# Peptides against a protein of PDB entry 3QIS, part 206

Target 1, 334 residues: chain A of PDB entry 3QIS
Amino acid sequence: PSLELSRREFVFENVKFRQLQKEKFQISNNGQVPCHFSFIPKLNDSQYCKPWLRAEPFEGYLEPNETVDISLDVYVSKDSVTILNSGEDKIEDILVLHLDRGKDYFLTISGNYLPSCFGTSLEALCRMKRPIREVPVTKLIDLEEDSFLEKEKSLLQMVPLDEGASERPLQVPKEIWLLVDHLFKYACHQEDLFQTPGMQEELQQIIDCLDTSIPETIPGSNHSVAEALLIFLEALPEPVICYELYQRCLDSAYDPRICRQVISQLPRCHRNVFRYLMAFLRELLKFSEYNSVNANMIATLFTSLLLRPPPNLMARQTPSDRQRAIQFLLGFLL

## One batch from the design tools (peptide; made by RFdiffusion4, then SolubleMPNN)

Design b2_p21_2_s4 (from b2_p21_2, 8 letters changed)
Fold by OpenDDE base, seed 2:
Structure b2_p21_2_s4 (fold): chain B 334 residues (1-334), chain A 21 residues (1-21)
Amino acid sequence: as target 1 above (334 residues)
Amino acid sequence: SYLDEMREEMEKEIKKIREEL
């Protein structure tokens, strides 16, 4: 069996978080026998491609002189955004198109990724006073490494580092402040806030706006701005409540005094973001007659975002653990 | 309130950042 491929080299320029890019090519059976094709893993890989890449179809049969279109889809989700932001991964892959009892055909994937404030740590964002697209990639790496070390020292209750000549970090990320301050100013009376989905085009505009500028006003509807805040919190490499405190939050969920003590042990940036969000959400709840928002809905929604189980415990989360997590957040909303 | 304090502090910091860009 043999295949002819219309293209073997693919370049994905300016790949962004949550922006789908597609490249298409044709494969044709120029042989005299039916053939089965499949994308196969390389040696030592578990998957035929990186998590941000997909082929559709990834397998199939071709009769003699049959042609099929294959789509190569590049999509950076929350699962790939952090490693692409840090430059640990790149828009580079090799696909192996295997022909059963035939040859392997290699496809070269290349391109560039544009960093996002989505999927960047709270610690790095508090140090990042410029839009992320204006920060050199080398400085982003340094900011993430330094921020990790600062977080660990803060969790260990080590002596406050001498406020050496490093620029004082922001109290909260500018991106969170911009989103929340917009919602505070314009969305407190918005009917069905956090219940109505945003527009995908508006979400992309909001992401691009936060990555490239410090806007006076966030573009899009209140629903799109509210959903952008949820996406931001979901995309964080570590949740607002650090993984190390997850179990202690569940254990304290019915003791409001212990809950406050647990939150006091968060790194400064995480603690400030948590307090800021809870203060905003309590303000939003005063307008429940207009926005149809209640404490149980908000606690249920934000629990999965703010109080995530550690990756090793995700598969073991019980309904009781989820109820305790909701109860923990309710103690800050009421 | 803590919300108003945080809003005012961050508005000041962001204004300063915009003046330095």
Scores: peptide ipSAE 0.698, ipTM 0.975, DockQ to the pose 0.746
Fold by OpenDDE base, seed 1:
Structure b2_p21_2_s4 (fold): chain B 334 residues (1-334), chain A 21 residues (1-21)
Amino acid sequence: as target 1 above (334 residues)
Amino acid sequence: SYLDEMREEMEKEIKKIREEL
């Protein structure tokens, strides 16, 4: 069997968080026999492609002289955004299109990723006064490394905040402040806030706006701004409640005094973001007559974002653990 | 309130940042 490929080199320019890009090519059976094609893993890989890439279809049959269109889809989700922001991964891959009883055909994927404030650590964002697109990638790496070290020092209570840091970090990331302050100003009376989804185009505009500027007003509907806040919290490499405190939050869920003590042990930026969000959400709950928002809905929604199980425990989360996590958050909303 | 304090503090910081860009 043999295939003809219309293209073997694919370039995905200016790849952004949550923005789907598609490149298409054709494969044709120029042989005299039916053939089965499939994308196969390279040696030592578990998957045929990186997590931000997919082929559709990834397998199929071709009769003699049959042609099929294959879509190569590049999509940076929350699962890939952090490693692309840090430059640990890149928009580069090699796909192996295998022909059963035939040859392998190599496809080269290349491109560039544009960093996002989505998927960047709270620590780095508190240090980042400029929009992320205005920050050199090398400096982003340094900011993440420094932020990791400062997080660890803060958790260990080892070093008082050295007054000698030439620039004081923000209390909270400017991006999360912009989102929350917009919602505070414009969305407290918004019916079905956090219940109605945003528009995908508006979400992309909000992301691009926060990545490239410090807007006076966030574009889009209140629903899109609200969903952008949820996406931001979901995309954090470390959740607002650090993984190290997850179990202690569950264990304390029915003791409001211990809950507050656990939160006091968060790194400064995480603690500030948590307190700021809880203060905003308590304010939003005062307008429940207008916005249809209640404490149980908010606790249920935000618990999965703020109090994520560590990756190693995610598969083991019980209904009891989820209930404790919700109860923990309720103690800050009521 | 804590919310109003945070809003006022961050508004000042962001204003300063915008003046430096």
Scores: peptide ipSAE 0.682, ipTM 0.974, DockQ to the pose 0.781
Fold by OpenDDE base, seed 4:
Structure b2_p21_2_s4 (fold): chain B 334 residues (1-334), chain A 21 residues (1-21)
Amino acid sequence: as target 1 above (334 residues)
Amino acid sequence: SYLDEMREEMEKEIKKIREEL
């Protein structure tokens, strides 16, 4: 069996968080026999492609003289955004299109990624006083390294942040402040806030706006701004409540005194973001007659974002653990 | 309130950042 491919080199320029790009090519069976094709893993890989790439279809049958269109889809989710922001991964891959009892055909994927404040650590963002697209990639790496060291010092209750450092970190990321301050100003009376989805076009505009500027006003509806906050919190590499404190939050869920002690042990930026979000959400709850927001809905929604199980425990989360996690947040909303 | 304090402090910091850009 043999295949002809219309194209073997693909370039994905200016790849962004949550922005789907597609490239298409054709495969043709110029043989005399039916053939099965599949994308196969390279040697030592578990998957045929990187997590931000997919082929559709990834396998199939071709009759003699049949042609099939294959879509190569590039999509950076929360699962790939952090490693692309740091430059640990890149928009580069090699796909192996295998023909059963035939040859392998190699496809080259290349391109560039544009960094996002989404998927960047709270620590790095507190140090980042410019839009991320204005920060040199080398300086992003330095900010992440410095942020890791400050997180560790804070967890170890080591030396207070030297008040004299020429680059004092922000109390909270400017991006979180922009989102929350917008919602505070304009969305307290918004009916169905956090219940109605945003528009995908507006979400992309909000992401691009936060990546490229420090806007005076965030574009889009209150629903899109609210969803952008949820996406931001979901995309954090480390949740607002650090993974190290997850079990202690569950264990303390019915003791409000212990809950406050657990939160006091968060790194400074995480603790500030948590307190800021809880203060904002308590403010929204005062307007429940207008915005339809209640403590149980908010606790249920934000628990999955703020208090994520560590990756090694995700498969073990019980309904009891989920209820304890919700109860933990309720103690800060009531 | 803690919310008002955070808003006022961050607004001052964001203003400085915008003046430096």
Scores: peptide ipSAE 0.685, ipTM 0.974, DockQ to the pose 0.778
Fold by OpenDDE base, seed 3:
Structure b2_p21_2_s4 (fold): chain B 334 residues (1-334), chain A 21 residues (1-21)
Amino acid sequence: as target 1 above (334 residues)
Amino acid sequence: SYLDEMREEMEKEIKKIREEL
């Protein structure tokens, strides 16, 4: 069996977070026998492609002289955004199109990724005074390394060295402040806030706006701005409540004094973001007659975002653990 | 309030950043 491929090299330019790109090619059975094709893992790989890439179809049968279109879909989700922002991964892959009892065909995937403030650490964003697209990639790496070291020092209760006044981190990321301050100004009376989904086009505009500028006003509806905040929190490499404190939050969930002590042990940026979000959400709850928002809804929604279980415990989360996590947040909303 | 203090502090910092860009 043999195949003819219309193309073997694919370039995905300017790949962005949550922006789907598609490239298509044809495969033709130029042999005299039916053939089965499949994309197969390379040596030592578990998957036939990287998490941000998909082939559709990934397998099939071709009769003699049959042709099929294959779509290569590039989509950077929350699961791939952090490793692409850091440059740990890149928009490069090799696909192996295997023909049963035939030859392997290699496809080269290449391109470039445009960094996002979505999927960047809270520590790095507190140090980042410019829009992420204006920061050289080398400096982004330095900011993540410095931020990791600051987090460790904060957890160890080490006194920060007097960093020069020009290099002082922000109290909270500018992106979080822009989103929350917009919602505070314009969305406190918005009916069904955090319950109505935003528009996908508006979400993309908000992401691009935060990645490229420091806007005076966030574009889009209040629902899109609210959903952008949820997407931001979900895309964090480490949740607002650090993984190291997860179990202590659950254990303290019914003691409001211990809950406050646990939060006081967060790294400065995480603690500030948590307190800022809780202060905003308590303000939003005063307008419940207008916005239809209640403490149980907010606690349920934000629990999965702010108090995410460590990856090693995620599969073991009990209904009791979820209820304790909700109760922990309720103690800051009521 | 803590919310008002944080808003005022961050507005000051962001204003300074915008003046440096």
Scores: peptide ipSAE 0.696, ipTM 0.975, DockQ to the pose 0.769

Design b2_p21_3_s1 (from b2_p21_3, 10 letters changed)
Fold by OpenDDE base, seed 4:
Structure b2_p21_3_s1 (fold): chain B 334 residues (1-334), chain A 21 residues (1-21)
Amino acid sequence: as target 1 above (334 residues)
Amino acid sequence: SRLEEEEERLEKFYQDLLERS
């Protein structure tokens, strides 16, 4: 069997978080026999492609002289955004299109990624005084390394933050401030806030606005701004409540005094973001007559974002663990 | 600077929210 491919080189320019890009090509059976094709893993890989790439269809049958269109889809989710922001991964891959009882065909994927404040650590963002698109990638790496060291020092209750010559970090990320300040100003009376989905186009504009500071004001509806806050919290590489404190939050869930002590042990930026969000959410609850927001809904929604189980425990989360996690947040909302 | 004004606004906003809560 043999195939003819219309294209073998693909370039994905200006790849962004949550922005789908597609490139298409055709494969044709120019042989005299039916053939089965499949994308196969390279030697030592578990998957035929990187997590941000897919082929559709990834396998199939072709009769003699049959042609099929294949879509190569590039989509950076929360699962790939952090490694692309750090430059640990890149928009580069090689796909192996295998023909059963035939030969392999190699496809080259290339492109560039545009960094996002989504999927960047709270520590790095607190050190980032300009939009992420204005920050050189080399400086983003330095900010993540420096931020990791500061997180560890804070968790270990070791050295006081040296008042040394390093620029004073922000109390919370400017991106969180922009989202929450917007919601506080414009969304306190918004009916069905956090219950109505945003528009995908508006979400992309909000993400681009936070990444570039263009436009100067956050675009889109209150629903889109509210969803952008949820997406931001979900995309954090380390949740607002650090994984190391997850079990202690569950164990303390019915003791408000112990809950506050657990939060006091968070890294400074995480603790500030947590307290800032809780203060904002308590303010929203005062307008429940207008915004249809209640403490149980908010606690349920934000628990999955703020108090995520560590990856090793994710598969073991019981309904009791979820209820304790919700109860933990309720103690800050009531 | 614009950043200092944003930090002051943030700190004020945070304090105003804490005082109201």
Scores: peptide ipSAE 0.027, ipTM 0.656, DockQ to the pose 0.698
Fold by OpenDDE base, seed 2:
Structure b2_p21_3_s1 (fold): chain B 334 residues (1-334), chain A 21 residues (1-21)
Amino acid sequence: as target 1 above (334 residues)
Amino acid sequence: SRLEEEEERLEKFYQDLLERS
């Protein structure tokens, strides 16, 4: 069997979080026999491609002189965004198109990723006074490493942060402040807030706006701004309530005094973001007659975002654990 | 509200940062 490929080199320029890019190529059976093609893992890989890449179709049959179009889809989800933001991974891959009883055909994938404030740690974002696209990639790496070390020191209640001449971190990320301030000013009376999806085009504009500027006003509908806040919280590598405190939150869920003590042990930025969000959500609940928002709906929605099980426990979350997590948040909304 | 006071404090903090940058 033999294939002819219309293209073997693909460049994905300016790849962004949640923005789908597609490149197409054609494969043709120029042989005299039917052939089966498939994308196969390289030696030592579990998958035929990186998590941000997909081929469609990834396998198929071709009769002699038959031709099929293959789409190479690049999509950076919450699962790949953090690793791409840090520069640990890159928009580089090699695909192996295997022909059964035939040759391997190599496809080269290259490109560049544009960093996002989505999928960046709260600690690093509190150190970023400028939009992430203005920060050199080398400095982003250093900020993530330094932020990790400070988080660990803060959780261990070790030595007060040396008030050394390093620029004081923000109390909360500017991106969180911008989203919440907009929702507070413009969305408190919005019917079905957090219940109506935003527009995908507006969500992309909001992401690009937060990555590239410090706007006076966030673009898009209140629904799109509200969904952007949810996406931001979902994309955090470490949730607003750090994984180390997850079990303690569940254990304290019915004791409001212990719940407040657990929150006081969060790293400063996480604690500030949590308190700021809870203050906003309590204010939003005062307008329930206008926005149709209630404490149970909000607690249920934000529990999955703010109080996630650690990765090692994700597959083991019981309905009881979820109810305890909801009860923990309800104690801050009521 | 307590939220408005926190927002005003944060807004002022960000304005002071933007003026210094």
Scores: peptide ipSAE 0.026, ipTM 0.667, DockQ to the pose 0.088
Fold by OpenDDE base, seed 1:
Structure b2_p21_3_s1 (fold): chain B 334 residues (1-334), chain A 21 residues (1-21)
Amino acid sequence: as target 1 above (334 residues)
Amino acid sequence: SRLEEEEERLEKFYQDLLERS
């Protein structure tokens, strides 16, 4: 069996968080026998491609002289955004198109990624006074490393924040401030806030706006701005409530005093973001007659974002753990 | 409200930072 490929080199320019890009090519059976094709893992890989890439179809049959279109789809989700922002991963891959009883065909994927404030740590963002797209990638790496070290020091209570550091970090990321400020100013009376999805085009505009500017006004509907806040919180590499405190939050869920003590132990930026969000959400709940928002809905929604189980415990989360997590957050909304 | 106080504090903090940058 043999295949002819219309293209073998693919370049994905300016790949962005949550922006789907597609490149198509054709494969043709130029042989005299039916053939089965499949994308196969390279040696020592579990998957045929990186998490931000897919082929569709990834397998199939071709009769003699049959042709099929294959789409190579690049999509950076929350699962890939952090490693791409840091430059740990890149828009580069090699796909192996295997022909049963035939040869392998190699496809080269390349491109560039544009960093996002989405999927960047709260610590790093608190150090970014300018939009992330104005920050050199090399400096982003340094900021993430420094941010990790400061988080660790803060959690261990080892070093007082040296008040003498020439550049004081922001109290909260500007991106969080912008999103919450917009929602506070314009969305408190918005019917079905956090219950109606945003528009995908508006979400992309909001992301691009926050990545490239410090706007006076966030573009898009209140629903899109609200969803952008949820996406931001979901995309955080470390959730607003750090993984190290997850179990303590569950254990304290029915003791409001202990809950507040646990939150006081968060790194400064995480603690500030948590308190700021809780202040916003409590304000939003005052307008429940207009926005149809209630404490149980908000607690349920935000608990999954703010109080995520550590990756090693995700598969073990019980309904009881989820209820405790919700109860923990309810103690800050009521 | 507590939110307005926090926003005013944050706004001032950001303005002070932008003016220094």
Scores: peptide ipSAE 0.028, ipTM 0.656, DockQ to the pose 0.089
Fold by OpenDDE base, seed 5:
Structure b2_p21_3_s1 (fold): chain B 334 residues (1-334), chain A 21 residues (1-21)
Amino acid sequence: as target 1 above (334 residues)
Amino acid sequence: SRLEEEEERLEKFYQDLLERS
């Protein structure tokens, strides 16, 4: 069996978080026998492609002289954004199109990723006084490494960051400040806030705006800005409540005094963001007659974002654990 | 407590951020 491929090299320029790119090619059975094709893993890989890449169809049958279109879809989700922001991964892959009883055909995927504030750590973002697209990639790597070390040091030593000679970190990421400030100013009276989805085009504009500028006003509807905040919190590599404190939050869920003590043990940036978000959400709840927002809805929504189970516990989360997690947040909203 | 003072300072910092904006 043999295939003819219309193209073997694919370039995905300016790949961005949550922006789907597609490249298409054709495969044709130029043989005299039916062919089964499949994308197969390389020798050391578990998957046929990296998490940000997909082939559709990834397998199929071709009769003699049949042609099929294959789409190569590049999409950076929350699951790939952090490793692409750090440069740990790149928009580079090789796909192996296997033909049963035939040859392997290699497809080269290349391109460039544009870093996002989405999927970047709170610690790194607190060190970024400029939009992430203005920060050299080398400096991004250094900021992430330093931020990890500061997080660990903050958790272990409870030592105030030396207010000394280096550029003082922001108290909260400018991106969170911009999102929350906009929502506070313009969305307190917005009907169905956090209940109505944003527009995908507006979400992309908001992401691009936060990645490239420090705007006076965020573009898009209040619903899109609200959803952008949710996406931002979901994409964090470490949730606002660090994984190390997850169980203690559940154990303290019915004691507001212990809950406050647990939050006080968060790294400075995480603690600041948590308190900022809770203050904002309490303010939104005062306008419940206008925005239809209630404490149970908000607690349920934000619990999944702020108080995520550690990866090792995700498969074991009980309904009781989820209810405790919600109750933990309710103690800061009421 | 030192914790309450830090909460109050942060709440005030956020209020000051909200008032300056």
Scores: peptide ipSAE 0.025, ipTM 0.625, DockQ to the pose 0.093

